# Peptides against a protein of PDB entry 3C2G, part 148

Target 1, 209 residues: chain A of PDB entry 3C2G
Amino acid sequence: IRTFDLLGLLLHDSDAIDGFVRSDGVGAITTVVQYPNNDLIRAGCKLLLQVSDAKALAKTPLENILPFLLRLIEIHPDDEVIYSGTGFLSNVVAHKQHVKDIAIRSNAIFLLHTIISKYPRLDELTDAPKRNRVCEIICNCLRTLNNFLMMWIPTPNGETKTAGPNEKQQVCKFIEIDILKKLMSCLSCEGMDTPGLLELRSTILRSFI

## One batch from the design tools (peptide; made by RFdiffusion4, then SolubleMPNN)

Design b2_p27_8_s1 (from b2_p27_8, 9 letters changed)
Fold by OpenDDE base, seed 1:
Structure b2_p27_8_s1 (fold): chain B 209 residues (1-209), chain A 27 residues (1-27)
Amino acid sequence: as target 1 above (209 residues)
Amino acid sequence: SMEEEIKKALEKLKKLAEEMLEEELEE
């Protein structure tokens, strides 16, 4: 735990973060958080989020790391872990087709739906810190989904990847009224990436028209 | 330097990871 705290204090600039990632820092974190210690898991996932936008992740083998993290955020009860994990996922898949493919093969689309579905409506949460954290988690999930959906939107250059039948079925779950309401509720939260959420809404509509 | 401290912390983390893996394999 002390090591995680120290690294969190030191890894602020892009060069330091890239150096950490190139030295298999993400692999080391994921190994450590396999131990059933909630404090350790929380600290490790927080550090993962902190380094999640590193350019060096494009060259990091994630075939063993991503499935583990997906399983962790599926089963772990702590919202702080879920926040950090979904945040990491949303950042790591951005602009990386091969990482998106790994996540999708690991049932990430279904998992995102599961995570969003397990939380109550934001208007039912009276505790502001809890409500804000839940909103952030939902936003992370939706941002990740947007990154997946963008792969299947026809580009003017004609090369469109087609979603498989299973992926299409899983995506269809996100047009459920409860999911759409949660998306809209996030737009009303202060400090949220409203432009990003609006982009997602547009992407969802394009995917079903 | 800050870079040296990061490197030291990373090495400590790697050692911890290795120890945990060894313990898991022994169980």
Scores: peptide ipSAE 0.239, ipTM 0.771, DockQ to the pose 0.062
Fold by OpenDDE base, seed 5:
Structure b2_p27_8_s1 (fold): chain B 209 residues (1-209), chain A 27 residues (1-27)
Amino acid sequence: as target 1 above (209 residues)
Amino acid sequence: SMEEEIKKALEKLKKLAEEMLEEELEE
């Protein structure tokens, strides 16, 4: 835990973060957080989130790391871990087709739906810190979904892939009324990336019209 | 330097990771 705290203090500039990632820092974190200690897991996932935008992640093998993280956020009960993990996921898949593919093969689309579904509606949460954290988690999930959906939407002069039948089926679950209500509720949260959420909404709509 | 401190911290983290792996193998 002390080491995580120290690294958290040191890894703020892009060069330091990239250096850490190139030195297999993400792999080291994911190994350590396999130990059944919630404080350690929380600290490790927080650090993962902190380095999740590293350019060096594009060259980092994630075939073992990403499935592990997905399993962790599937089963761990701590919202802080889920927040950090989904945040890492949303950032690490951005602009990385091969990482998106790994995530999708690891049933990430369904997992995102599961995570959103397990939380109550934001209007039912009276505790502001809890409500805000849940909102952030949902937004992380939806941002990740947006990154997936963008692969299958034709763009001018852009390359597009075709979603498989399983992926299409999993994506269809996000048009459930409960999911849509949760998406809309996030737009009212303070400090939220409203433009990003609107982009996601537009992407979802374009995927189903 | 800060870079050296990061490297030291990373090495400590890697050592901890190795210890965790060893413990898992003993089970």
Scores: peptide ipSAE 0.244, ipTM 0.776, DockQ to the pose 0.062
Fold by OpenDDE base, seed 4:
Structure b2_p27_8_s1 (fold): chain B 209 residues (1-209), chain A 27 residues (1-27)
Amino acid sequence: as target 1 above (209 residues)
Amino acid sequence: SMEEEIKKALEKLKKLAEEMLEEELEE
């Protein structure tokens, strides 16, 4: 835990973060968080989130890391872990087709739906810190989904991948009324990436038309 | 230096990770 705290203090510079990632820092964290200690898992996932936008991740093998992380956020009960894990996922898949493919093959789309479905509507949460954290988790999931959907939108100058039938079916679950209500509730939260959520809404609509 | 401290912290983390992997392989 002390090591995680120290690293968290030191890894604010982009070069330092890249150096950590190139030295298999993400793999090391992933190994450590396999230990059944919630404090350790929380600290590790927090650090993952902190380095999740590193440029060096584009060259990091994630075939073993992502499936593990997905399983962790599927089963772990701590909102802080879920927040950090979904945040890492959303950042690491950004602008990386091969990483998106790994996540999708690992049933990430279905998992994102499961996570969103797990939480109550934000208007039912009376505790402001809890409500904000839940909102952030939902936003992370939706941002990740947006990154996936963008792969299947035709671009004028690019080869467009077509979603498989299973992926299409999983995406269709996000237009359920309960999911849409939760999306809308996130738009009312302060400090949220409202433009990003609106972009997602647009992307979803384009995906189903 | 900050770089040295990061390296040291990373080494500690890797050592911890290795120890955990060894325990998993022994099970």
Scores: peptide ipSAE 0.247, ipTM 0.786, DockQ to the pose 0.062
Fold by OpenDDE base, seed 3:
Structure b2_p27_8_s1 (fold): chain B 209 residues (1-209), chain A 27 residues (1-27)
Amino acid sequence: as target 1 above (209 residues)
Amino acid sequence: SMEEEIKKALEKLKKLAEEMLEEELEE
């Protein structure tokens, strides 16, 4: 845990973060958090989130890391772990087709829906810190979804990847009225990435019209 | 064993932290 705290302090610039990632720091964290200790898992996932926007992740093999992380956030009840994990996922898949493919093959779309579905509507949460954390988790999930959906939007050149039938079915679940209401509720939260959420709304509309 | 792998990973993280700390002190 002390090592994680120290790393958290040292990993404050992009060069340090990239160096850490190139040295397989992400793999090391994911190995360590296999130990059944909630404090360790929380600290490790927090550190993963901190390095999740590293450019070096584009060249990092994630075939073992992503499935493990997805499984972790699937089974772990801690909102802090889910927040960090979904945040890591949303950042790591951004602008990386091969990483998106790994996540999708690991049933990430279904998992994102499951995570959003398990939380109540934000207007039903009276505790502001809890409400904000839930909102952030939902936003992370929706941002990740947006990154997936953008792969299947036709480009002006007419070239587009086609989602498989299973992926299409899973994506269709996100246009359910309950999910849309949660999206709208997130737009009303302070400190949220409003431009990103508006982009998602546009992407959803373009994907289903 | 998983325990040994975790220990090795921890040592790796410690080493990385030490290296990063040394680099930070040299700047």
Scores: peptide ipSAE 0.433, ipTM 0.875, DockQ to the pose 0.975

Design b2_p27_8_s2 (from b2_p27_8, 11 letters changed)
Fold by OpenDDE base, seed 4:
Formats: structure tokens, sequence, C-alpha cells
Structure b2_p27_8_s2 (fold): chain B 209 residues (1-209), chain A 27 residues (1-27)
């Protein structure tokens, strides 16, 4: 745990982070968090989040790393792990078609639905720290989902990929009435990325209508 | 320097990994 804190201090600038990533730092962290220690997993995932926007990740093979992280988030009920993991996911898929494809093949869309379904409505949470953390998690999920869906929206200057039947089925889970009610209830909550939620809504509509 | 920071970070991660592996083998 102390080691991860020290690493976080060392990786304080973009160049250091890029160098760490180029040296398979993400792989090293992933290896460490395979051990069944909750505190260690929390610390490792937090560090993953810290380096998740590194430019060097564009050249890093994530075929083994990303599926592992998704499985970790799926089986670990810890809010801090889920926060860090979804944050990593949202950052790493941004502007990277190849990474999006890996995530989708690893059932990331379904996982995002599962996470959102797990948490109560934000307006039902009275504890501010808990509410804020849940809000951040949901925002990470929504941003990630939006990034996935944007791949299937036609652009004027190029051919757009078409979502397969499995992907369409997974996305359809987000238009279920219970999920929609939950997402709509978030619009009134302070701290929620309301513009992002509205953007996602528009993206979903463009994808299915 | 950037190089020093990277090397130190890598060393710390490897040390942690080795410690965890040793603990797993002892159990």
Amino acid sequence: as target 1 above (209 residues)
Amino acid sequence: SMEKQIEEAQKKLEELRERLLEEELEE
C-alpha cells in the first residue's frame, strides 16, 4: 500500500507517467492486483486511474489487461475499486477504436449496466461522501457508454461501423424502464454530469431511432 | 529526472510483486 502511495508521488508529471506506461507499468500493476487483498486492490486500481490518460497507452497492448480489469470490477463490490476501474475504462477507451473493441468484446456494455443497476438513486443517498462517489461512478459509466455508442453513429466523411446483434442487445438494457427512471432521477442531483447524461440520451436515440 | 523517476517506480512495483509472491508461496 505504501508502495502505491510512493508511486503516485513519483508519477506526478506527464513524461514520468508516459515512461512508466512504456515500461509496462500498467501490466505490473495488473499483476499485483491479482492477489486477493482488498487494500492492495484499491491502491493498485487508484494508481491505474492516475495513469489512465497517458499518451503511451495508445501504443500499449491492452488485450489481456482490459478484460482482467473488467472481471475485477464485476466481482469486487468495493466502491473505490469500481470508481477507479470505471475511471480507467472511460479514459483508456477515449479516442481509441481498438481499445473500445476489446472492451465491448469483453462485455463492457453489460458490465456498465450492472454497475448502474446496483446503486440506488442519488437522491436516496443522504451521506454526501457516499453520494459523491456513486455519482462519479455513474458518470464514468455514462461517459464510457457514450464513447462506445459514438462508434456506430454515421459521420459525413467516413463509413461507420454497425453494431452487431449482441452489442445492440446489451445497449437495449439501458432503455429498460427501471434504468431510465434511475438515470432521469440523476438530472436533479448536484454534481452529476448533466450535460454528459443528456449527450448520452441523444446518442442512444440516434442509435435506435 | 524523468529517467530516475521511472526506474524508481519500476523498482518499487517489482519489490511489491516479489513480496506478494513470497507470501503466497509461504501459505
Scores: peptide ipSAE 0.189, ipTM 0.731, DockQ to the pose 0.086
Fold by OpenDDE base, seed 2:
Structure b2_p27_8_s2 (fold): chain B 209 residues (1-209), chain A 27 residues (1-27)
Amino acid sequence: as target 1 above (209 residues)
Amino acid sequence: SMEKQIEEAQKKLEELRERLLEEELEE
């Protein structure tokens, strides 16, 4: 835990973060957080989030890391872990087709749905810190989902991948009424990435159109 | 240097990993 704190203190700039990532820092963290220590897991996931937007991640194999993190998020009820993990996921899949593919093969879409389903509507949360954290988690999930869906939207002059039937089915779960209600509740949340939500809405519509 | 500090921190992380592994093996 102290080591993670130390690393967090050292990783303040992009160059340092890239250096850490290039030296397999992400792998090191994931190796440590695989042990059943909640505090360690929290600290490790937080650190992962801190380095999740590193440019060096584009060159980092995530085939073993990403499935592990997805499982960790799936089984761990801790909001901080979920926040950090979904944040990491959102950042690492951004603009990285290969990483998106790994995540999708690891049932990330379903996991995102599960996470959103687990949390109450934001308007039902009276505790502001909790509400804000849940809002952030949902935003991370939605941003990630948007990144996935964007792969299947035709672009001018480009070959677009087609979502498989399983992926389509998983995506369809997000248009269920209960999920939509939760998503709508996010629009009223202060601090919510409203543009991101609107983008996702647009992306979903384009995907079914 | 920042680089050296990162390396030292990484070393500590690996040491932590080793300790955790040892603890798991003892259980």
Scores: peptide ipSAE 0.023, ipTM 0.519, DockQ to the pose 0.062
Fold by OpenDDE base, seed 3:
Structure b2_p27_8_s2 (fold): chain B 209 residues (1-209), chain A 27 residues (1-27)
Amino acid sequence: as target 1 above (209 residues)
Amino acid sequence: SMEKQIEEAQKKLEELRERLLEEELEE
């Protein structure tokens, strides 16, 4: 935990973060957080989030790291772990087709649905800190989902991948009425990325046309 | 063992910290 705190203080600029990632820092963190200590897991996931947008991640093999993190998010009820993990996921898949593929193969779409499903509607949360954290988690999930869906939208000058039948089935879960109600409730949240939600809405519509 | 891997990773993280500190001192 102390090491994570110290590293977090040192990793304050893009060059330091990139250097850490090039030195297999992400792999080191993921190894450390395999220790069954909640505080350690929280600290490690927070550090993962901090380095999750590093350019060096494009050269980092994530075949073992990403499935582990997804499983960690799946089994942990801790909002802080889920926040950090979904934040990491949303950043690491951005503009990286191969990473999206790894995540999808590891049932990331289903996991996103599970995460959204487990939380109540934001308008039903009276505790502001809890509501804000849940809002951030949902935003991370939606941004990640949008990144996945964009892979399957035809572009005039580009070849598009086709979603497999399993992926299509998983995506269809997000247009169920209960999920849609939860998503609509996000629009009233102060911390919600409204432009991002509108983009996702557009992407979903385009995906089903 | 998992325990040994954790210890090794912790050592690696500490080494990374030390390197980062050295880099900051050189600037």
Scores: peptide ipSAE 0.051, ipTM 0.575, DockQ to the pose 0.927
Fold by OpenDDE base, seed 1:
Structure b2_p27_8_s2 (fold): chain B 209 residues (1-209), chain A 27 residues (1-27)
Amino acid sequence: as target 1 above (209 residues)
Amino acid sequence: SMEKQIEEAQKKLEELRERLLEEELEE
């Protein structure tokens, strides 16, 4: 835990973060968080989030790391772990087709649905800190989902990839009325990325046309 | 100096990893 705190302080610029990532820092963290210590897991996931937008991650194999993280998020009810983990996921899949593929093969779409389904509507949360954290988690999930869906939208200059039948079925779960109500409740949340949510809505609509 | 400190922190992280692995094997 002390080491994670130290690393968090030292990894304050892009060059330092890239250096850490190139030295298999992400792998080291993921190994440490495999142990049943909640404080260690929280600290490790927080550090993962901190380095999740590093350029060096594009050259880092995530085939073993990402499935593990997804499993960790699945089994831990801790909002801080889920926040950090979904934030990491959202950042690492951005603009990286190969990482998106790894995530999707590792059942990430279903996991995102599970996470959103787990939390109540934001208007049902009276505690502001809790509501804000849940809002951030949902935003991370939605941004990740948007990144996945964008792969399957035909663009004039882009290659069109077709979603598999399982992926299509999983995506369809996001347009169920109960899920949509939860998503719409986010629009009224202070600090919500409203433009991002509207973009996702547009992407979903385009995906089903 | 900062790079050296990061390397030292990384080493400590690896040491932690090894310690935790040993503890798991002893159980």
Scores: peptide ipSAE 0.023, ipTM 0.512, DockQ to the pose 0.062

Design b2_p27_8_s3 (from b2_p27_8, 8 letters changed)
Fold by OpenDDE base, seed 3:
Structure b2_p27_8_s3 (fold): chain B 209 residues (1-209), chain A 27 residues (1-27)
Amino acid sequence: as target 1 above (209 residues)
Amino acid sequence: SMEEKIEEALEKLEELAEEMLEEEEEE
């Protein structure tokens, strides 16, 4: 835990973060959080989120890391771990086709739906900190989904990948009225990227029209 | 063992933290 706190203080600039990632720091954190201690898991996942936008992740082998993280956020009861894990996922898949492919093969689309579905409607949450955290988790999941959907949007000049039949079926679950209501509720949360959420909403809806 | 791997990973993280501290002091 002390080491994670220290690293959290040191990993603020992009060069330091990239250096850490090139040295397989993400793999090391992922190994450490296999220890059954919730404080350690929380601290490790927080640090993962902090380095999740590193450019060096594009060259990091994630074939073992991502499936583990997906399993962790599937089963772990702590919203802080889910927040950090979904945040890491949303950032790490951005602009990286090969990482998106690893996540999708690891059933990420279905998992994102499962995570969103397990939380109540935001209007039913009276505790503002909890409501905001749940909103952030849902936003992370939807942003990750958007990153996947963008792969299948036809571009005027290029061959777009087509979603497989299973992937299409899993994506179709996100147009459920309950999911859409949760997305809309997130637009009212403080500190959210409202323009980004509106764009996400548009992308999701367009993907099914 | 898994425990040994976790210990090795912790040691690696400690080493990385120390290297980063040294680099920050040199700047």
Scores: peptide ipSAE 0.563, ipTM 0.913, DockQ to the pose 0.966
Fold by OpenDDE base, seed 4:
Structure b2_p27_8_s3 (fold): chain B 209 residues (1-209), chain A 27 residues (1-27)
Amino acid sequence: as target 1 above (209 residues)
Amino acid sequence: SMEEKIEEALEKLEELAEEMLEEEEEE
């Protein structure tokens, strides 16, 4: 825990973060958080989130890291862990086709749906900190989904990956009325990436069209 | 063992933290 706190203070600039990632710091964190201690897991996942936008992640083997993280956020009950983990996922898949492919093969689309489905509607949460955290988690999930969907949108250059039948079916679950209501509730939260959520909505609509 | 791997990973993180501290002190 102390080491994680120290690293959290040191990893404030992009060069330091990239250096840490190149040294397989992400792999080390993911190994450490396999220990069944919630405080350790929370601290480790927080640090993962902090380094999740590193450019060096594009060259980092994530074949073992991502499936583990996905499993962690699937089963862990702590919202802080889920927040950090989904945040890491959303950032790490951004602009990285190979990382998106790893996540999708690891059933990430279905998992995102599961996470969103787990939480109540934001209007049912009276505690503001809890509501905000849940909103952030849902937003992270939706941003990740948007990153996946963008793979299947035709580019002007004509190179379009087609979603497989399983992926299409999993994406279809996000148009369920309960999921849509949660999405709309997030749009009403202050400080949220409203443009990003609107982009997702547009992307979803385009995917079904 | 998993425990040994966790210990090795902790040591690695400590080493990385120390290296980063040294670099920051030199700057």
Scores: peptide ipSAE 0.545, ipTM 0.907, DockQ to the pose 0.977
Fold by OpenDDE base, seed 1:
Structure b2_p27_8_s3 (fold): chain B 209 residues (1-209), chain A 27 residues (1-27)
Amino acid sequence: as target 1 above (209 residues)
Amino acid sequence: SMEEKIEEALEKLEELAEEMLEEEEEE
């Protein structure tokens, strides 16, 4: 835990973060958080989120890391862990086709739906910190989904990756009225990127037209 | 064992933290 706190203070610039990632720091964190200690898991996932935008992640083998993280955010009850894990996922898949493919093969689309579905409607949450955290988690999930959907949108250059039948079926679950309502409810949260959320909504809806 | 791997990973993180701390003190 002390080591994670120290690293959190030191990993404040892009060069330091890239150096840490090149040294397999992400692999080391994911190994440590396999220990059944909630404080350790929380601290480790927070650190993962902090380094999740590193350019060096494009060259990092994630075949073992991503499936583990996906399983962690599936089963862990702590919203702070879910927030950090979904945040890491949303950032790490961005602009990286091979990472998207690993996540999708690891059932990420279905998992994102499961995570969004397990939380109550934001209007049912009276505690503002809890409501905001849930909103952030939902946004992380939807951003990740958007990154997946963008792969299947026809590009002018004619190379369209086609979603498999299973992926299409899993994506169809996101047009459920309850999911759409949760997305819309996030637009009313203070401090949220409303334009970004509207873009996500538009992309999701366009994927079904 | 998994425990040994966790210990090794923790040691690696400590080493990385020490290296980064030394670099910040030199700047």
Scores: peptide ipSAE 0.554, ipTM 0.910, DockQ to the pose 0.974
Fold by OpenDDE base, seed 5:
Structure b2_p27_8_s3 (fold): chain B 209 residues (1-209), chain A 27 residues (1-27)
Amino acid sequence: as target 1 above (209 residues)
Amino acid sequence: SMEEKIEEALEKLEELAEEMLEEEEEE
């Protein structure tokens, strides 16, 4: 815990973060959080979120790291861990096709749906901190989905990847009315990336037209 | 063992933190 707190203070600039990632710091964190201590897991996942936008992640092997993290956020009951883990996932897949492929092969699309489905509607949450955290988690999941969907949108030059039949089926679950309502509820949350959510809405609509 | 790997990973994180702390103190 002390080490994670110290690293959290030190990893505030892009060069330090990239250095840490190049030194396999993400692998080290993911190894440490295999220990069944919730405080340690929370601190480690928070640190993962902090370094999740590192450019060095494009060159980091994530074949073992990402499936482990996906399993962690699938089973862990702590919203702080889910927030950090889904935030890490959202950032790490951004602009990295190979990372998206690893995540998709690891059933990430279905997992995102599962996570969103587990949380109540935001209007049912009276506690503002809890409501905001749930909103952030849902937004992280939806942003990650957007990153996946963007791979299958035809580019002006006609180049596009085709989603497999399983991926298409999993994506179809996000047009469920309950998921759409949660997306709309997130738009009303303060401090949310409203433009990003609107982009996702557009992407989802285009994927099914 | 998994425990040994966790200990090694903790040591690595401590080393990285110490190196980064030294770099910040030199600036």
Scores: peptide ipSAE 0.548, ipTM 0.908, DockQ to the pose 0.970

